# Designs tried in a protein design run: peptides against a protein of PDB entry 5HDT. Part 158

Target 1, 163 residues: chain A of PDB entry 5HDT
Amino acid sequence: MVVKTFMDMDQDSEEEKELYLNLALHLASDFFLKHPDKDVRLLVACCLADIFRIYAPEAPYTSPDKLKDIFMFITRQLKGLEDTKSPQFNRYFYLLENIAWVKSYNICFELEDSNEIFTQLYRTLFSVINNGHNQKVHMHMVDLMSSIICEGDTVSQELLDTV
Target 2, 163 residues: chain A of PDB entry 5HDT as posed
Amino acid sequence: MVVKTFMDMDQDSEEEKELYLNLALHLASDFFLKHPDKDVRLLVACCLADIFRIYAPEAPHTSPDKLKDIFMFITRQLKGLEDTKSPQFNRYFYLLENIAWVKSYNICFELEDSNEIFTQLYRTLFSVINNGHNQKVHMHMVDLMSSIICEGDTVSQELLDTV

## One batch from the design tools (peptide; made by RFdiffusion4, then SolubleMPNN)

Design b2_p29_2_s1 (from b2_p29_2, 17 letters changed)
Fold by OpenDDE base, seed 1:
Structure b2_p29_2_s1 (fold): chain B 163 residues (1-163), chain A 29 residues (1-29)
Amino acid sequence: as target 1 above (163 residues)
Amino acid sequence: KEEKRKKIAEEAQKYHKENLEERLKEFFG
């Protein structure tokens, strides 16, 4: 039933975008964020990224704690970018491409723990960057990090030490 | 900053329109 509803929706309709709300809330539940299957977690992360794209520049999540959990979750999934030969690399690439293009993490500037989130993101990206990545991957990583640095009003010393 | 986010969102929403639906189909279908 949920799938059928989504397939019939017009992405440009604000009224129809509200139909994503229930699914968005379910995807952000502990059941999915703490799912034991790594491939399921990656798929959830991609869906969450798409949700952020649809609702951009806003988000359907109102709880700061929930938003923090979601972005920390997405950050953890980005570790999968390290293995370029993985069968799931295409989805990891999509996740990176999406969040870089949409600037999804910029929502975090409104959170008290924004610097913590950005620090973890940068640490993760720097840890997975390798010579096996093509120019597009590097471009998206640089674009994502540069956007946060340029838009941020204040950067913590910890984040500066990471960069 | 908000205006920039709005412009980025407008452009980003033009891409990958069917991706969520395809993933949802895979996930829940």
Scores: peptide ipSAE 0.232, ipTM 0.829, DockQ to the pose 0.352; fails the geometry check
Fold by OpenDDE base, seed 2:
Structure b2_p29_2_s1 (fold): chain B 163 residues (1-163), chain A 29 residues (1-29)
Amino acid sequence: as target 1 above (163 residues)
Amino acid sequence: KEEKRKKIAEEAQKYHKENLEERLKEFFG
């Protein structure tokens, strides 16, 4: 039913935000965030990234804990960038490109646990970056990390130790 | 900071490499 509604969509951005609300909430459920299938989780992450793009610079989630869970979840999916030969690499690339372009993680500055989120993001990115990645991948990784550093008022020691 | 976010967001909302509707159809269809 949700898909049918979206397929018939011909609305402005504000109306779209209302339509996507239920989808956003469902995608952020434990059912999807903890789904046992890796490919499903990747797809969920991409959908969540799209949701953040649509709602930027805001988010449809009001719970700080839920937002933390979502971004920690997305961060875990980025681990898949390590294998450049994976059949799913293009989707991992999309995820990276999207969140880098939108600067989705910057919403986390409003969260109490922002440092934890950013630390895990940096650890993940540094763990997967390799010479097999093309220039665009490197560019997106750098853009994502530099944006967070530039917008942040302070950088935790733990984050500095990660770099 | 907020103004910068808004400008980026406005531009980002026009940016879409993969169609959301197609992804939704893939996932829920």
Scores: peptide ipSAE 0.193, ipTM 0.785, DockQ to the pose 0.351
Fold by OpenDDE base, seed 5:
Structure b2_p29_2_s1 (fold): chain B 163 residues (1-163), chain A 29 residues (1-29)
Amino acid sequence: as target 1 above (163 residues)
Amino acid sequence: KEEKRKKIAEEAQKYHKENLEERLKEFFG
């Protein structure tokens, strides 16, 4: 039902943003963010990444608490990058590539809890980095982390300790 | 900073519709 609505309409970017608003809100609900199926959560994270790409450099979410929940959720999914032999690794790679390219986490600079979000991101990335990853994975991880450092004017001591 | 993100976003949005629609089709049938 939802798929047909999106696929059957040839809308411009602004009309598409309006169309995706309800989807964005739905995907950010506790039903999906706390879904018991790991594969569903990964797919949700990829959809959220796509939503952030569509709305970049803004976000369709106005609540700082909701944005924090979403990025903490995405960060938790990135743990799946550790197993390079996982059947879902390509989707984890997509998630990493997308958020690194779009610099999605940079929206978090506007949040009061930005340091907490960045700290969790760095800890997660360093926990999953291994020599089994190809060069592209390493590149995206470095790009993601360095972008936050370079664009941030204030870095907490806790964040510095994770680097 | 905001202008930089805008430029990056413009480059990154080229195939966003196709990617999302394909994923939605997989997710929702």
Scores: peptide ipSAE 0.237, ipTM 0.816, DockQ to the pose 0.332
Fold by OpenDDE base, seed 4:
Order: sequence, then C-alpha cells, then structure tokens
Structure b2_p29_2_s1 (fold): chain B 163 residues (1-163), chain A 29 residues (1-29)
Amino acid sequence: as target 1 above (163 residues)
Amino acid sequence: KEEKRKKIAEEAQKYHKENLEERLKEFFG
C-alpha cells in the first residue's frame, strides 16, 4: 500500500474512484484481516468502516464471501468495547459510532449468510455491554441492533434466542 | 429541495473521504 502517493496526487473522478476501489480491496485482504497486531486490526476496521460510509449505500466489494469476512472481522473487533479503560477505547467507540450511524451492516441483507453475521453481531454486543459504558455507547449498540430487526424480513431462531 | 440535498450529500462525501485519508496518512503513510 502506497498511501502517501495516493494522497499527494491530484485525481480526476475516474482515477479517484479507481484508487479508492484498489484501497478497499487491499484493506480487505487476508494480510490485514488476519494481521497479528490487534491495534492494526482495529485501525483496519476503522478504515473499512470509513470505506463503507463513503460508498453507502453501495460497497466496492463484489464477492459475497469477502463481504461476509469483512463484517465478521469488524464484529470481532467490537469485542474491544468491553474494556472502557483500554487505551484504544476511543477507536473502538469510533468504530461503533460509524457503523451504527451508517447502518453498514444493513448491506449484509444481500448476503445469503446474513443471519449468521447478525447473530454473531448480537452475541458480541451483548457479551461486551456493561454498566461502564456511557449512554452514547448504549445508544449506538441499540441503534445498530434495532435497525437490523426493523429492516429484516427474516430472522433465524438463533438470532431470536440472543435477543 | 433536491438540489440542496445533493449538495449536502456531496459535502458529506468529501468530508468522509478526508477522514479516511487522514486516518490512512496517520497510521499507514
């Protein structure tokens, strides 16, 4: 990834679109999704969230499997919300705020395995939610979960059991 | 009304792109 070069170049609309597409694909590679450093993975998740915000309501990913991997990856990062005293908590908060505001997970309704993704998201959120979280964190968690329930026409039994 | 909405959306997109670029520059640049 040559990030500095991308940012220093004046790009027309088509060239800029190509750069963002390539960047999106690169960040979604196994190299980053399976990076051994948890802080790097968190930063990658934040960047992916930013990408989804930019492309909303579309996504620069054509592979359903890749989209599933990305959202399962983001879901795993949300586990970091459990420790409000963590030095990285602000970044975890940013991630939560972003995906809740954009309703990024709603794109998963196009996926065959959407129920698996949503179930894992709910389990993760319920596992990390605690009284140490401020009202904004709680609000974002509720917004994220309620949006999925409201827009979904089918909910698995497993998902219902988590609610 | 629609033109106003379009402009707001464009500005929002620009802002979000800038945020991404800033993050990338800070941590991966």
Scores: peptide ipSAE 0.396, ipTM 0.841, DockQ to the pose 0.158

Design b2_p29_2_s2 (from b2_p29_2, 15 letters changed)
Fold by OpenDDE base, seed 4:
Structure b2_p29_2_s2 (fold): chain B 163 residues (1-163), chain A 29 residues (1-29)
Amino acid sequence: as target 1 above (163 residues)
Amino acid sequence: RKELLERQAKEAQEYHKENREERLKEFFG
């Protein structure tokens, strides 16, 4: 399984990173980002999150537009955190935990549309946060938002109004 | 910013290695 392959991969696995580079690029194609199956999109998002972990501090994606699409895609998947009783909740948690630890959104600071990406992330997180989430979920959400505020040079007024 | 990203990458990798078995179990269980 593709998702397990990337979960088992480490940053220092240079030969494997080279071997699966084309797969990483393929997973970011419009075919997968716009896949009609919600569960498939979640698995794709988790793979992309691990790809950012494995290839950090760099990303294998060279196009700024592609990077924007990927992060907007991941952000949309985070809406699934709202339903804590969903059978897929553990996988949504994995996605959140990963991007919080990796701080993958921090590479967006180099993108022209960084403020749009961050604004959508904050809007999404605030829309799903509720008292039904356990402490770990809340911690990761706070960590993710805090990392962007602390490392960012400037934020848009729209983002400030959202926070 | 490169140095910061390198530290963050290392920390995330260490966490993943340390918790890989449990994370896999929760994901596929």
Scores: peptide ipSAE 0.646, ipTM 0.948, DockQ to the pose 0.878
Fold by OpenDDE base, seed 2:
Structure b2_p29_2_s2 (fold): chain B 163 residues (1-163), chain A 29 residues (1-29)
Amino acid sequence: as target 1 above (163 residues)
Amino acid sequence: RKELLERQAKEAQEYHKENREERLKEFFG
């Protein structure tokens, strides 16, 4: 599976990063981001999350519009965290854990639409947080949100209203 | 900020490497 390929890849794997760069770029196409299958979209999101991990601190995506689309896409997938009993919850957890550790959203600070991205992320996270989540989930959610607040230059009023 | 991002990237990579087997099992199990 493509998702496993990126999971097995390390940041210092320069030859592999070069080899799979085209695949990484292709996974961010509208074809995958707008795929009609929810499970496929989740897998795509996990791949993208690992791509951000692998190519960190940079990203292979240079288009601001594309980056926005990707992060808005990932944010939408996080809605799946609400149902802790879902068979796919572990994969949603993987997505959350990854973006929390990588702090992948932090590259969005350079985007013009960063406030929109962060606002949507916070709204999504707060909408799915519930008492059924274990401590690990809560920790990653808090860590993700805290890192953005602490490292951000400015926070929009809309974001503040969400927090 | 670049230095911070580099450090974060390294920490994330180390965590992933150390926990890769467990993470893969949870993902595909």
Scores: peptide ipSAE 0.648, ipTM 0.947, DockQ to the pose 0.859
Fold by OpenDDE base, seed 3:
Parts: C-alpha cells; sequence; structure tokens
Structure b2_p29_2_s2 (fold): chain B 163 residues (1-163), chain A 29 residues (1-29)
C-alpha cells in the first residue's frame, strides 16, 4: 500500500526520499486529485500530508499552482470530519492530526493566493466542528488555526474576523 | 523562518516515529 510506504518513511531517509520523489509528484496529479472515489481521495490526501511531513521544510512540489491545488484539495477532504460515526473517521482524524503537527499550511504564506487558501481552511473547519468531536480533535483544529495566526505575517482582516 | 520550519519538521517527525505503530493500527485496522 502506497499510503503505508510514506507512513513508514522518515524525514532523514535521504535515499528513500529520492527514490519515492517521482511517486510523490505523481500522487499530486489531477488524476488523483480529481479521482471519482471519495475513499481514494482521502487516501491521497493522507499520502500528501505525509509527503509534507517527510520533505519538510521543503515540499517537493515546485509549482505554486500545484501547491494551491493540493491544499485546496486537502481542505475539501477535511469536510469528512463532520461525521464522527463514519467508518473512515479515523483516517480523517489522521489527516487532521498530521497537518496540525506538521503545520504544513504554513508554507502557503509564500503563495500569491495564501489568503484564499487560509480562508477556505477556516470556513471548512468551522463548518465541521461540533460537540460530537472529542478534545483531541478540537485541540488539533485550534492548533492548526492558531499556528497560521501566530506565524503568519500577512493575515487578512477577513481571517481575523473569522477567528 | 527557515530555522523555525526546520524545528517544526523535526517535532512532527519525532511525534510520528514515536506513535507510528498505533497510528498504523488505527488507520488500517
Amino acid sequence: as target 1 above (163 residues)
Amino acid sequence: RKELLERQAKEAQEYHKENREERLKEFFG
């Protein structure tokens, strides 16, 4: 399983990082980002989240447009957090936990459309957060939003009003 | 900023390494 391959990979594994670089790039293709199966898209999102972990602080994606597409894609997958009883909730949790720990969205500050990305992230998180979520889920959501506010130099007033 | 990102990367990596087995079980179990 490709997702397990990246889960087993460490940041300091330089040879493996080079070996799987092409796979990482392939997973960010439109074929996977626009895959018709919702479960496949979730797995892709989790892979991408681990790719950000492994290659941090430098993402392997060189195109600003591609990075925007990836983060918009990941944000859309986070909507799955709304149903705490879903059989796939544990994988949605993995996605949230990963991006909260890695703080992967922080590389978006260098993108031209960073405000759009962050706005969509906040809107999505506020749309899915509910009383059914346990403390860990709430903590990761807060950590994710707080990291952007604390480390960002150019946070728009719109984002500040949302928080 | 680069140094900050490097520290963040290391912290996230250490967390993952320490909890990898449990995270894998929850993901695939």
Scores: peptide ipSAE 0.647, ipTM 0.947, DockQ to the pose 0.842
Fold by OpenDDE base, seed 1:
Structure b2_p29_2_s2 (fold): chain B 163 residues (1-163), chain A 29 residues (1-29)
Amino acid sequence: as target 1 above (163 residues)
Amino acid sequence: RKELLERQAKEAQEYHKENREERLKEFFG
């Protein structure tokens, strides 16, 4: 399974990082980002999250448009956090936990459409937060949002007004 | 900012390595 391959990979695995670079690029294609199966899209998002972890502090994706598409895609998957009783919740949690620890969205500050990406992220997180979430989920959501506010140099007032 | 990103990358990697087994079990269980 592709997701397990990236989960087993570390940042210092230079040979493996080079070997699977083409796969990482392929996973960001429209074929996967627009896949009709919701579960497949979730797995793709988790792979992409681990790819950001593995190749951090840089991303293997050089196109600003592609990066935007990826983060908008990941943001859409976070909607699955709303249903805490879903059999796929653990995988949605993995996605949240990963992007919170990696702080992968922080590379978006260099993108022209960073404010749009952050706005969509905040809107999504606030839309899925509910009383059924445990403290770990809440902690990761807060960490993710606070990192953007505290570390961002170009956070617009419009984004702050949404908080 | 680069130094910050590098530190964040290391922290994320350490967390993942320390918790990999549990995270894998939860993901595929």
Scores: peptide ipSAE 0.646, ipTM 0.948, DockQ to the pose 0.903

Design b2_p29_2_s3 (from b2_p29_2, 16 letters changed)
Fold by OpenDDE base, seed 3:
Parts: structure tokens; C-alpha cells; sequence
Structure b2_p29_2_s3 (fold): chain B 163 residues (1-163), chain A 29 residues (1-29)
């Protein structure tokens, strides 16, 4: 399975990073981002999150528009965190845990539409956060949002008012 | 800022490697 391939990959695996670069690029195609199966989209999001981990602090995606699409896509998948009883919750947690640890959204500061990306992220997280989430889920959500606020010098007042 | 991102990425990688087996079992189990 492709998701396991990237889970087993490390940042210093230079040969593997080169070998699977085309696969990483292909996973960001509309074919996968717009896949009709939500479980497949979740797997794709987890792969993309691991790709950001592996290739950090850079990303193999050179197009700003593609990066925007990817982060907007990942943000949409985070909606699945709302149902803590879902069979796929552990995978949604994996996604959240990854992006919180990697702080992959912080590369979006270089994008023209960074405010849109961050706004959608905050709105999504606030919409899904609930008392059913354990302390670690809450910690990752808060850590993710606070990191963006602390690192951002150009955060709009509108975004600040949302927090 | 890239330096900070690099440092954080390394921490994330270390966490992942340290907890890889548990994370994989949780993901696929």
C-alpha cells in the first residue's frame, strides 16, 4: 500500500525520496484529490502529510496553486475528526498529529493565498472540536493554530478575530 | 524561518521514527 511506503520512509532516505518523487507528485493530481471515495481521499491526505514530513522543510510541489489545492484538500479531510466514534478516526488522528508535529501549513506563508488557507483551517478545526476529543487531539489542534499565529507576521486582523 | 522549519521537521521525523510501529498499528489495526 502506498500509504505504508511513505510511512516507512525517512527524511534522510535520499535514494527513496528520489525514487518515489514521481509518485508523490502523482498523488497530488486531481484524480486523487477529487476521488469519489472519502476513505481513499483520507489515505491520500495522510500520504501527502507524510510527503511533507519526508521532504521538509521543502515540498516537492513547485506550483503555488497546487500547494494551495493540497492544503485546502487536507483541511477538508480534517472534518472527519468530528466523529470520534468513526472507524476511520485513528487515521484522521494520524493526519492531525502529523500536520501538528511537522507544522507543514507554515510553508503556506510563502503563498499569496495563505490567509485563505489559514482561515479555512481555523474554521474547520473550530467546527469539529468537541468535548469528545481527548487531551492529545485538543493539544494538536491548539498547537497547530497557535503555531501559525506565532509564526505569522502578516496574519490578517480578520483571521485574528476568528481565533 | 526556514531554519526553524528545518528544526521542527527533524523533531517531527524523530517522533515518527520513535513511534512508527505504534502509529502503523493504530492506522491499520
Amino acid sequence: as target 1 above (163 residues)
Amino acid sequence: KKKKLEEQAKKAQEYHKKNREERLKRFFG
Scores: peptide ipSAE 0.639, ipTM 0.942, DockQ to the pose 0.853
Fold by OpenDDE base, seed 1:
Structure b2_p29_2_s3 (fold): chain B 163 residues (1-163), chain A 29 residues (1-29)
Amino acid sequence: as target 1 above (163 residues)
Amino acid sequence: KKKKLEEQAKKAQEYHKKNREERLKRFFG
């Protein structure tokens, strides 16, 4: 399973990082990002999150447009956090936990459309947050939002209105 | 900025390695 392959990989696994680089690039293709099955899209998002962990601080994706597509894609998957009783919730939690620890969204500051990406992230997080979420979920959401605000040089008025 | 990203990436990796078994069990369980 591809998702397990990346979960078992570490940042210092240089040989494996080189070996699976092409796979990492293919996972960001429209075929996977626009896959009709939502469970497949979730698995793809988790793989991409681990790819950001493994190749940090530099993502293997060099195209600004592709990076935007990936983060907008990951943001859309986070909507699944709304149902705490979902059989896939643990995987949605994995996605949230990963991006909160890695702070992968922080590489978006170099993108022209960073404010759009952050705005969509904030809107999504506030949309899915509910009383059923435990302290860990809330903590990760707060960590994500706080990190972006603290490290951002400029925050658009639209983003401020969302917060 | 890159220095902060690098430091955070190391922390994330340490957390992942330390908790890998539990995280995998939750993911595939």
Scores: peptide ipSAE 0.630, ipTM 0.939, DockQ to the pose 0.857
Fold by OpenDDE base, seed 4:
Structure b2_p29_2_s3 (fold): chain B 163 residues (1-163), chain A 29 residues (1-29)
Amino acid sequence: as target 1 above (163 residues)
Amino acid sequence: KKKKLEEQAKKAQEYHKKNREERLKRFFG
């Protein structure tokens, strides 16, 4: 299982990071980002989240457009957090927990379309947040949004209207 | 910004290592 491979990998595992670099790049291909299976897309998102953890503070993806696609993709997967009784909820939680701890979205500040990425993230989070979520889910959502607000130098009016 | 990202990366890694078993169990359970 590819997802487990990256879960078992650490930042200081230099040899493994080099070995699986091409796989990390392959997972960001349109084939996986646009995969028709929702469960596959979730697994891909979790892998990408761990890739950001492992290669932090940098990312193996050099194209700004590719980075945008990846974060927009991850954002779309977060919609799955709405149904707390879903069989896949634990995996959606893993995704949320990871991006909240890693603060991977913070690398988007260097992207030209950072405000678009953050706006979509906030809209998505506010659309799925509900009283059925436990305290940990709420905490991660708040941490994720707060980190972006605190680090950002400028915020678009659209984002301000959303928050 | 680079310094902040590096510091947070270390924290995230520490959390993951500490809780790896539980996180994997939850993910695959």
Scores: peptide ipSAE 0.655, ipTM 0.945, DockQ to the pose 0.863
Fold by OpenDDE base, seed 5:
Structure b2_p29_2_s3 (fold): chain B 163 residues (1-163), chain A 29 residues (1-29)
Amino acid sequence: as target 1 above (163 residues)
Amino acid sequence: KKKKLEEQAKKAQEYHKKNREERLKRFFG
C-alpha cells in the first residue's frame, strides 16, 4: 500500500526519496485532491503528511498554488476529527499527529496566501475541538496552532479574531 | 526559519521512527 510505503520511509533515505518523487507528485494531483471518496481523500492526506515529513524542511512541490491546494486539502480532512467514534478516527489522528510534529504548515509562511491557509486551519480546528477528545488530540491541536503563532512574524486580525 | 524547520524535521523523524510500530498498528489495526 502506498500509504505504508511512505510511513516506512525516512528523511535520510535519499534513494527512496528520489524513487518515489513522481508518486508524491502524482498524489497531489487534482484527481486525488478532489477524489469523490472520503476515505481515499483521508489516505491521500496521510500520504501527503508523510511526504512533508520525509522531504522536510523542503517540499517536492514547486508550485505555490499546488502547495496552497495541498494544505487547504489537508485542512478540510481535519474536519473528520469531529467524530471520535468513527472507524477512521485513528487515521485522522495520524494526520493531526504528523502535521503537529512536522510543523509542515510552517512552510506556508513564504506563500502569498499564507494567512488564508492559517485562518482556515484555525477555523477548522476550533470547529472540531471538543471535550470528547483525549489529551493527546488536544495537545496536538494546541501545539500546531501555537507553533504557527510563534513562528509567524505577523498575525492577521482575522486570525486573531478566530483565536 | 529554515534552520528551525530542519531541526523540527529531525525531531519529527525521530518521533516517527521511535513510534513507527505503534503508529502503524493504530493506523491499520
Scores: peptide ipSAE 0.652, ipTM 0.945, DockQ to the pose 0.866

Design b2_p29_2_s4 (from b2_p29_2, 16 letters changed)
Fold by OpenDDE base, seed 4:
Structure b2_p29_2_s4 (fold): chain B 163 residues (1-163), chain A 29 residues (1-29)
Amino acid sequence: as target 1 above (163 residues)
Amino acid sequence: MKEKRIEIAKKAQEYHKEHREERLKRFFG
């Protein structure tokens, strides 16, 4: 599977990064971001998360609009964290764990619509967080939100009202 | 900003490499 390909790829694998660059770009197409299958969208999100890991500190996506679409897409997938008993929960956890470690959302500070992205992320996280989540899930959620607060200069009033 | 992201990226990569087997098993198991 494509998801395993990127999981097996390291940041210093320059030849592989070049080889799979077009695939990385293809995965961010509207076809995949708007795919009707929820499980496919989750897999796509996990791939994108690993792509941010592999190509960090840069991203292969040059369009600010595309980057916004990607992060809004990933944010929507995080809603799946609410159901801790879902068969797909481990994959949602993978997504959360990745973006928390990579701090991939921090690249959004370079975008004009960063506050919108962060606001939606916070709203989503607060909507899904519950006492059924284990300590690791809570830790990753806190790490993700704290990183954005600490790195950001200003946040929208909407975000402040949400926090 | 970029230097900080480089350091964070390295740490994230190290974590992934160290836990790759467990993460793969959890993901596909």
Scores: peptide ipSAE 0.682, ipTM 0.955, DockQ to the pose 0.849
Fold by OpenDDE base, seed 3:
Structure b2_p29_2_s4 (fold): chain B 163 residues (1-163), chain A 29 residues (1-29)
Amino acid sequence: as target 1 above (163 residues)
Amino acid sequence: MKEKRIEIAKKAQEYHKEHREERLKRFFG
């Protein structure tokens, strides 16, 4: 399974990183980002999150537009965190935990549309956050938002007003 | 910025490696 392949891969595994580079690029295609199956989209998001982990501090995606599409896509998947009783919640948690540790969104500071991406992220997180979430979920959400603020010399006033 | 990202990336990788089995079980179990 593709998801497990990337989960088993380490950042220093140079041969594997080269071997699966084309697969990483393929997973970011419109076919997967716009896949009609919600569960497939979640799996794709988790793969992309691991790809950011593996190839950090860089990303294999060279197009700024593609990077924007990916992060907007991941942001949309985070809406699934709202239902803590969902059978897929553990996978949504994996996604959140990963992007919080990797701080993958910080690469967006290099994009012209970074403010749009961060605004959508914050709106989504505040939309789904609730008292039903355990401390770990809250911690990761806070860590994710704080990491952007700390690096955000270029963070817009609009984003600051949202916080 | 890149140097800082390198450090963060290493920490994230170490966390993942340390908890890989647990995370796999939670994900697929």
Scores: peptide ipSAE 0.661, ipTM 0.951, DockQ to the pose 0.866
Fold by OpenDDE base, seed 5:
Structure b2_p29_2_s4 (fold): chain B 163 residues (1-163), chain A 29 residues (1-29)
Amino acid sequence: as target 1 above (163 residues)
Amino acid sequence: MKEKRIEIAKKAQEYHKEHREERLKRFFG
């Protein structure tokens, strides 16, 4: 399974990183980002999250527009955290845990449309946060948001005014 | 900024390596 392949891959796996680079690029295509199956989109998002982990501090995606599409896509998947009783919740948790640890969204500061991306992220997270979530879920959500706020400085102030 | 990202990336990778088995089990279990 593709998702397991990337989960088993590490940053120092240079030969594997080169071998699966084309697959990583293909997973970010519109075919997968706009796939009609919700479960497929979730798996794609998890793969992309691991790709960000593996290729950090950089990403194999060079197009600013593509990066924007990817993060907007990942943000949409985070809506699945709303239903804690879903059979897919553990995979949504994996996605959240990954992007919180990797702080993958922080590369968006280099994008022209960073404010739009962060605004959508915050709105999504605030919409799904509830008292039924485990403490770990809350911690990851807070860590993700606070990291962006701390890094943004004055830019984050403008963002907070618009949220 | 990039230097900070390098440090974060290393920590994230270390966490993943240390918890890989548990994360896999949770994901596929």
Scores: peptide ipSAE 0.682, ipTM 0.955, DockQ to the pose 0.877
Fold by OpenDDE base, seed 1:
Structure b2_p29_2_s4 (fold): chain B 163 residues (1-163), chain A 29 residues (1-29)
Amino acid sequence: as target 1 above (163 residues)
Amino acid sequence: MKEKRIEIAKKAQEYHKEHREERLKRFFG
């Protein structure tokens, strides 16, 4: 499985990073981002999250439009965190845990539409947070939001008003 | 900011390495 391939890959695996670069780029295609199967989209999101981990501090995606599409896509997948009893919850947790540790959204500060991306992220997180979430989920959500506030010298007042 | 991102990336990678088996089991179990 492709998702396992990226999970097994480390940042110092330079040869593998070069080998799977084309696959990483292909996973960001409209075919996968707009895949009709919800479970496939979740797997794609997890792969993309690991790609951000592996290629950090940079991303292999050079197009600002593509980066925006990817983060908007990942944000949409986070809606699945709402149902803590879902069979796929562990994978949604993996996605959240990854982006919280990697702080992958912070590269969006380099994008013109960063405020839109962050606003959608905050709205999504607040829409899915509930009393059924354990302490780890809450911690990751807080870490993710606080990292954007702390690093964001370009955070708009509109984003702050959303909180 | 890039220097800070490098440090964050290293910490994230260390966490992943230390918890890889657990994370894989949770993901595929």
Scores: peptide ipSAE 0.675, ipTM 0.954, DockQ to the pose 0.875

